# Peptides against a protein of PDB entry 4Z5W: the designs that were tried, part 203

Target 1, 305 residues: chain A of PDB entry 4Z5W
Amino acid sequence: IPDVFLELNKLWYFSAQSNLFNGEMPRSLSNSRSISLLSLRNNTLSGQIYLNCSAMTNLTSLDLASNSFSGSIPSNLPNCLRLKTINFAKIKFIAQIPESFKNFQSLTSLSFSNSSIQNISSALEILQHCQNLKTLVLTLNFQKEELPSVPSLQFKNLKVLIIASCQLRGTVPQWLSNSPSLQLLDLSWNQLSGTIPPWLGSLNSLFYLDLSNNTFIGEIPHSLTSLQSLVSKENAVEEPSPDFPFFKKKNTNAGGLQYNQPSSFPPMIDLSYNSLNGSIWPEFGDLRQLHVLNLKNNNLSGNIP

## One batch from the design tools (peptide; made by RFdiffusion4, then SolubleMPNN)

Design b2_p27_6_s2 (from b2_p27_6, 16 letters changed)
Fold by OpenDDE base, seed 2:
Parts: structure tokens; C-alpha cells; sequence
Structure b2_p27_6_s2 (fold): chain B 305 residues (1-305), chain A 27 residues (1-27)
């Protein structure tokens, strides 16, 4: 990419996705005062990520996903006072989340999906300080780590939590009960154990629950038959979606279905591929908004209602 | 087996028309 962005003093949006751009990010782009939305996703850009936050005072969205960047996660990003959305998916950092992210009050949506992030305990401890954080995607990281269950963790404004395919150990963490606005939870393809907690049914905005491909035991909590979002079309306040799309994939290399917004996911309960027992509650029939109920590959018994 | 959600695009995601215009301008 040529270093010509100093001349583009009215540049508000720059998208050059899915090209063959290589080399480092242009310095003039890293110093742009006008740019609000920057997307360089799916290129071959390299070097260290550097943004001059003192110059980039209008930056609100950053998508650098699927590039060949190296080095550390830029610790100065919290100094970009208007920066709300960050997609750093598929960048091989081999790093922990910077401590400076405790101060990232503008942050609303963050993805580090498949970015070789380490230490989930530190990551969640840091990110809980981001009071405006609504969307957090940490899929394909933290391989074989333990999902922390520390009750002091609080994500009060969390709407979307995706921590899939990490081979995480532990249980469904109690601290998620402190996220009453949670709409979408994906903890699929882990090694989570224990019972599915009844308090999940108290998350009145939860319309998408994926706990599939874990080691959960016991009965399906009856409280899931009373999930308010699946009983009635309450006005899901269309909260501002992240500026990056989601992809539902079968594996890391598979093509995926694209979803531009969390609201585009069909209302779903997926508890498949666990060790759940007991009966299927007939009251699942009360979930009039539910599109997908997947209970396959469990130890369930009795009649199908 | 099931599927999971990511934000990493699949390889070969098509460029937008705008991205093509910008590519032509920048190359």
C-alpha cells in the first residue's frame, strides 16, 4: 500500500479487504486524522502493528484480521479515545492481552479469534475493566487452559460472548450470571464439565446458546424452557453490532456461513454431543421463537414431546 | 459434528466493489 494518505485529508472510510497487499502498514495511514473506519482484513500485511493514537483522533473501527502481522499487541490502543471496535482475528501474536487494556473505556467490540492469545485468566481479568464491552470473541485461543470461575469477574454490559474451540477445561462460570444482557453465548468445542447451571434460564435476553461438544452431565435445567427471549418476541433493542462479521465454521479451514450481525443468528439451543441424561422437557414446546433445538448425541431417555 | 462461531474470514473472501476500486487506485 503506497504511503499517500497524508493527501487524503477527508478520508473517512478506507476498506481494502481481501486483496494482495503486502509489506508494512503505510505510516501516513497510521497518522491519519480523518479516518474513522479502517479495514485491511484478509491481506498479507506484515511487520508490527503501530497506530499513532494522538494523530488518529477520529478512529472508531479497526479491522486488521487475517494478516501476517507479527510482534506484540499494540499497548497504546486505549489512547485512541474513540476506538470502539477491533478485529485482530487470525493474527499470530503468541501473546497475552496488554495490561493497558484495563483503561480501554471506548472499547465495545473485540475479537482475537484464532490469534494465538495465551492466559485466559489474565485476559478476562483485564477485559472486565472495559465497562462498555458488549462483544467479546476469543475463539481458537487458550488451548487446554482452564476457564476461570472467579466470582469477582464482571462483564455487566456483555451481549455476545464467544469462546469456542479452545479445549477449555472447567465449568460454566458463575460470573456469567452477572451479565443479564447476554444475548449470545458460544462455549462449544471445549472440554467443559459439570452440570448446566439453572441460572442460564434467568438470562432473559439469551436467544442463542451453544454448549455443544463438551462433557456436560446431568439433566437439562428446566429453566431453559422459560427463556423469555424464546417465549416472546420482546423488542430486542438492536444494539449497535460490531463492525466485523461473524462466521459459523465446522473447523478452522472450512468455509463458513457469514453473519453480519448477532441478530442474524437463528434462535438456538444446542446441547448436542454431551453426556446429558434425563427427559426432554415438554415445556420446550413453549419456546415459540426457538428455531433450532439440538439435543443429539446425549444420554437422554423417555418420550420425545 | 457441530459448528462454532469465529470472526476470521475464510480464505478467498471476495473483495467488495469498493475494495476493487481502491485496489486499482493504489496499484
Amino acid sequence: as target 1 above (305 residues)
Amino acid sequence: SGSFITTDPPLGEPSTEWDKILKEFLE
Scores: peptide ipSAE 0.461, ipTM 0.813, DockQ to the pose 0.539
Fold by OpenDDE base, seed 5:
Structure b2_p27_6_s2 (fold): chain B 305 residues (1-305), chain A 27 residues (1-27)
Amino acid sequence: as target 1 above (305 residues)
Amino acid sequence: SGSFITTDPPLGEPSTEWDKILKEFLE
């Protein structure tokens, strides 16, 4: 990418995604005062990520996903006072989330999916301070770590939480009950154990629940049959989706189906590939908005209602 | 067997957009 952005002092949107750009991000781009939306996703850009936040005062969205950047996560990003959306998926950082992210009040959507992030406890402890955080994607990180269950963790405005395929140990964390606006939860492909907690059924906005491919035991909580978002068509206020798409993948290396918005996911309860027992509640029939109920590969018994 | 959600885009070719598939199916 040529170093000509100083001359483009009115450039508001720059998208160069899905190209073959290599080398470093040009310095003039990192100092652009005008750019609000920057996407360089799916290239072969390299070097350290550096943004001059003192200069980039209009930056609201940053998508650098699927590049060959190296080095640390830029700790100065919270100084970009208007920065709301960050997509750093598939950047091999091999790092922890910077402590400075405690001050990242503008942050609304964050993805570090498949970015070799370490220390989930620290990550969540830091990110809980982001009061405006609505979307958090941490899939394919924290390999074999323990999902913290510290009740003091609070993500008050969280709507989308995806921490899949981390081989995480632990239980469904109680601190999730502090997120009453949660709409989508994916904790699939971990090593989570214990019972599925009944308080999940109190999450009235939860329309997508994936707990598949874990080691959960016990009965399916009856409270899941009363998930309000699945009983009645609430006018889900279409909140602004993240500026990055989601992908449903079978494997990290597989192609995936693209979902441009969380609302594009079908209303779903997936509890498949666990060790759940007991019966299927007939009251699942009350979930008139439910599109997918996946209970396969469990130890369920009795009659199918 | 199964799938999970990520924001990790495929390199090279874009993924098939489910929203387009759904629209095509409904038409």
Scores: peptide ipSAE 0.426, ipTM 0.811, DockQ to the pose 0.264
Fold by OpenDDE base, seed 3:
Structure b2_p27_6_s2 (fold): chain B 305 residues (1-305), chain A 27 residues (1-27)
Amino acid sequence: as target 1 above (305 residues)
Amino acid sequence: SGSFITTDPPLGEPSTEWDKILKEFLE
């Protein structure tokens, strides 16, 4: 990318996605006072990510996903006082989340999907301090770590939590009960064990639950048949979605479906590929908004209601 | 075959076309 952005003093939006750009990010772009939305996704950009947050006072959205950046996660990003959305998916950092992210009060949406992030305990301990954090995607990180169950962890405003395909050990963490606004939970493709906790049914906004491909045991909590968001059509207030899309990826490299907003996901309960036992509750029929109920490959018995 | 949610896009073929804004500076 040419270093010509100094002359673009009125540039508000720059998108150069899915090009053949290589080399480092231009310094003129890293110092842009006008840029609000920056997307350089799916290029071959390299080097260390550096943004001059003191200059980039209008930066609200940053998408650098699927690039060849290296080094540490930029610790100064919390100084970008208007920065709300960050997509760092598929950047091989091999790093921990910086401690400075405790001060990242502007942050609303964060993705590190497939970014070689390490230490999930530290990551969650840091990110719980982000009071405006609504969307957190940590899929394909923390390989074989233990999902912390520390009850003191608190994500009060969390709406979307995706920590899939990490081979995480542990149980469904009790601290999620402190997230009453949770709408979407994906903990699929881990090594989570224990029982599915009944308090999940108290998450009144939860319309998408994926616990598939784990090692859960016991009965399906009856409380899941009373998920309010699946009983009645709440007009989901269209809150501003993350500026980055989601993908439903199969473990096969077949083209994933793109979802531009979390609300575009069909209402779903997927508990498939576990070791759950007992009966299928007839009261799942009360979930009038439910599109997908997947209970396959369990040890369930009795009648199909 | 199970699926999970990610923000990691599938590897598409990169566009051979330069964005218009960059063309204006290379001309």
Scores: peptide ipSAE 0.470, ipTM 0.815, DockQ to the pose 0.598
Fold by OpenDDE base, seed 4:
Structure b2_p27_6_s2 (fold): chain B 305 residues (1-305), chain A 27 residues (1-27)
Amino acid sequence: as target 1 above (305 residues)
Amino acid sequence: SGSFITTDPPLGEPSTEWDKILKEFLE
């Protein structure tokens, strides 16, 4: 990418995704005063990520995913006072979330999917201070760590939480009950154990629940049959989605499905591939908005209602 | 066969845009 962005003093949107750009980000781009949305996703850009937040006063969205960047996560990003959306998926940082992210009040959507992020406890302790954080995606990180259950963790505005395929140990964390606006939860493909907590059914906005491929035991909480978002349509507030797409990776080499918005996911309860027992509640029939109920590969018994 | 959500695009063929499929189906 040429170093010519100083002359582009009116450039608001720059998208050069899915090209063959290599080398480092040009310095003039990292100092652009005009740019609001920057997407360089799916290139071969390298070096350290550096943004001059003092210069980049209009930056609202940053997508650098699927590049060959190295080094630390830029600790100065919280100084980008308008920066809302960050996609750093598939950047091999091999790092922890910077402590400075406690001050990241503009942050609304963050993805570190498959970015070799370490120390989930520290990450969540830091990110809980991001009061405007609505979307958090941490899939394919924290390999074999323990999902913290510290009740003091508070994500008050969290709507989308995806921490899949981390081989995480622990239980469904009680601190999620402090996120009453949660709409989508994916904790699939971990090593989570214990029972599925009944308080999950109190998350009135929760329309997508994936707890599949874990080691959960006990009965399916009856409270899941009372998920208000799955009973009635009325509460689907279309909130601003993150400026990055989601992908549902199927275990088959078949192309994944792309979802541009969290609301594009079908209403779903997936509890498959656990060790759940007991019966299927007939009251699942009350979930008129439910599109997918997946309970396969459990120890369930009795009659199918 | 399990699936999980990521923002990391799958390696290989571009993901089918489910949003288009859903719109076509709902519509």
Scores: peptide ipSAE 0.428, ipTM 0.818, DockQ to the pose 0.250

Design b2_p27_6_s3 (from b2_p27_6, 18 letters changed)
Fold by OpenDDE base, seed 3:
Structure b2_p27_6_s3 (fold): chain B 305 residues (1-305), chain A 27 residues (1-27)
Amino acid sequence: as target 1 above (305 residues)
Amino acid sequence: GPSFITTDPPKGEPSTEFDKILKEFEE
């Protein structure tokens, strides 16, 4: 990318996704006073990510996903006082989340999906201080770590939590009960164990639950049949979605289905590929908004209601 | 295969649109 952005003093939106750009991000772009939305996703950009947050006072959205950047996560990003959304998916950092992110009050949406992030305990301890954090995607990180269950962890405004395919050990963490606005939870493809906690049914906004491909045991909590968002059509207030899309990969080689907003996911309960026992509750029939109920490959018995 | 949510995009084909824009700025 040429270093010509000094002349583009009115540039508000720059999107150069899915190109063949290589080399480092140009310094003029890293110092742009006008840029609000920056997307360089799916290129071959390299070097260390550096943004001059004191200059980039209008920066609100940053998408650098699927590039060849190296080095540490930029610790100065919290100084970008208007920066709300960050997509750092598929950047091989091999790093921990910086301690400075405790001060990242502008942050609303963060993805580190498949970015070789380490130390989930530290990550969650840091990110709980982000008071405006609504969307957190940590899929394909923290390989074989333990999902912390520390009750003191608190994500008050969390709406979307995706920590899939990490081979995480542990249980469904009690601290999630402190997130009453949670709408989407994906903890699939881990090594989570124990029982599915009944308090999940108290998350009145939860419309998408994926706990599939774990090692859960016991009965399905009856409280899941009373999830308010699945009983009644709440007019989901169209809250501002993350500026980055989501993908549901069915196969490693198939183009994943793209979902531009979390609300585009079908209402779903997926508990498949566990060791759950007991009966299927007839009261699942009360979930009139539910599109997908997947209970396959468990130890369930009795009648199908 | 595994089905889970991620934000890592599939490998897309390179867009040639930006190459056109760059040529216009070099002229």
Scores: peptide ipSAE 0.446, ipTM 0.800, DockQ to the pose 0.631
Fold by OpenDDE base, seed 5:
Structure b2_p27_6_s3 (fold): chain B 305 residues (1-305), chain A 27 residues (1-27)
Amino acid sequence: as target 1 above (305 residues)
Amino acid sequence: GPSFITTDPPKGEPSTEFDKILKEFEE
């Protein structure tokens, strides 16, 4: 990418995604005062990520996903006072989330999916201070760590939480009950154990629940049959979706289905591939908005309702 | 195979909707 952005003093949107760009991000781009939306996703850019936040006062969205950047997560990003959306998926950082992210009040959507992030406890302890955080994606990180269950963790405005395929140990964390606006929860493909907690059914906005491929035991909580978002068409307030798409992969190497908005996911309860027992509650029939109920590969018994 | 949500684009597939947005801006 040429170093010509100093001359482009009115450039508001720059998208150069899905190209073959290599080398470092131009210094003039890192100092652009005009750019609000920057996407360089799916290139071969390298070097350290550096943004001059003192200069980049209009930056609201940053997508650098799927590049060959190296080094640390830029700790100065919270100084970009208007920065709301960050997609750092598939960047091999091999790092912890910077402590400075405690001050990242503008942050609304963050993805570190498949970015070799370490220390989930520290990550969540830091990110809970982001009061405006609505979307958090941490899939394919924290390999074999323990999902913290510290009740003091609070994500008050969290709507989308995805921490899949981390081989995480632990239980469904109680601190999630402090997120009453949660709409989408994916904790699939971990090593989570214990019972599925009944308080999940109190999350009235929860329309997508994936707890599949874990080691959960016990009965399916009856409270899941009363998930309000699945009983009635609540007008899902179309909140502004993250400026990055989601992908549901069928296989690690297969093309994923793209979902541009969380609302594009079908209403779903997936509890498949666990060790759940007991019966299927007939009251699942009350979930008129439910599109997918996946209970396969459990120890369920009795009659299908 | 494993089915879970991620935000990392699949290798080799252009993100079709950003391609749509780009196409809408190219039109």
Scores: peptide ipSAE 0.411, ipTM 0.788, DockQ to the pose 0.348; fails the geometry check
Fold by OpenDDE base, seed 1:
Structure b2_p27_6_s3 (fold): chain B 305 residues (1-305), chain A 27 residues (1-27)
Amino acid sequence: as target 1 above (305 residues)
Amino acid sequence: GPSFITTDPPKGEPSTEFDKILKEFEE
């Protein structure tokens, strides 16, 4: 990418995604005063990510996903006072989330999917201070770590939490009960154990639940048959989606289905590939908005209602 | 195979969504 952005003093939006750009991010771009939306996703850009937050006063969205950037996560990003959305998916950082992110009050949507992030305990302890954080994607990180269950963790405004395929140990954390606005939870493809907690059915906005491919035991909580968002349409709070798309991969080599917003996901309960026992509750029939109920590969018994 | 949500764009598919957002702002 040429270093010509000093001349583009009215540039508000720059999208150069899915190209063949290589090299480093131009310095003039990293110092752009006018740019609000920056997407360089799916290129071959390299070097350390550096943004001059004192200059980039209009920056609201940053998508650098699927590039060859290296080094540490830029600790100065919280100084970009208008920065709301960050997509750092598939950037190999091999790092912890910077402590400076405790002060990242403008942050609403964050993805570190498949970015070699380490120390989930520190990450969650830091990110809980982001009071405006609504979407958090941490898929394919924290390999074999323990999902912290510290009750003091609070994500009050969290709507989308995706921590899939981390091989995480532990239980469904009770601190999630402090997130009453949670709409989408994906904790699939971990090593989570224990029982599925009944309080999960009290999350009235939860329309998408994926706990598949874990080691959960016990009965399916009856409270899941009372998820209000799946009983009636009235509670679908359409909130502003992240400025980055989601992908559901079916196979490692298949193009994932793209979902532009969390609300585009079909209402789903997936508890498949666990060690759940007991009966399928007939009251699942009350979930009139439910599109997908997946209970396969468990130890369930009794009658299919 | 594993089915879970990521934000990892598939290689080679242009995300037309930013283009859709731009179109929504141009309208």
Scores: peptide ipSAE 0.432, ipTM 0.803, DockQ to the pose 0.338; fails the geometry check
Fold by OpenDDE base, seed 4:
Structure b2_p27_6_s3 (fold): chain B 305 residues (1-305), chain A 27 residues (1-27)
Amino acid sequence: as target 1 above (305 residues)
Amino acid sequence: GPSFITTDPPKGEPSTEFDKILKEFEE
């Protein structure tokens, strides 16, 4: 990418995604005063990620995913006072979340999916201070760590939490009950254990629940049959989606289904591939908005209602 | 195979979604 962005003093949006750009991010781009939305996703850009937040006063969205960047996560990003959305998926950082992210009040959507992030406890302790954080994607990180259950963790405005395929140990964390606006939860493909907590059914906005491929035991909480978002349509507040897409891989060889917005996911309860026992509650029939109920590969018994 | 949500695009598929977000902003 040429270093010519100083002359582009009216450039509001720059998207150069899915190209073959290599080398470092141009210094003039890292100092652009005009740019609001920057996407360089799916290139071969390298070097350290550096943004001059003092210059980049209009930056609202940053997508650098699927590049060959290296080094540390830029600790100065919280100084980008208008920066709301960050996609750093598939950047091999091998790092912890910077402590400075405690001050990241503009942050609404963050993805570190498949970015070799370490120390989930520290990450969540830091990110809970991001009071405007609505979307958090941490899939394919924290390999074999323990999901913290510290009750003091508070994500008050969290709507989307995806921490899949981390081989995480622990239980469904009680601190999630402090996120009453949670709409989508994916904790699939971990090593989570214990029972599925009944308080999950109190999350009135929760329309997508994936706890599949864990080691959960006990009965399916009856409270899941009372998920208000799955009973009635009325509460689907279309909130601003993150400026990055979501992908659900169905098969290793099939292109992942792309979802532009969390609201585009079908209403789903997936509890498959656990060790759940007991019966299927007939009251699942009350979930008129539910599109997918997946309970396969458990120890369930009795009659199918 | 594993089925979970990620923001990591599948290998070989350019994420056209930012192109859609762009279209929504151009609209």
Scores: peptide ipSAE 0.429, ipTM 0.802, DockQ to the pose 0.314; fails the geometry check

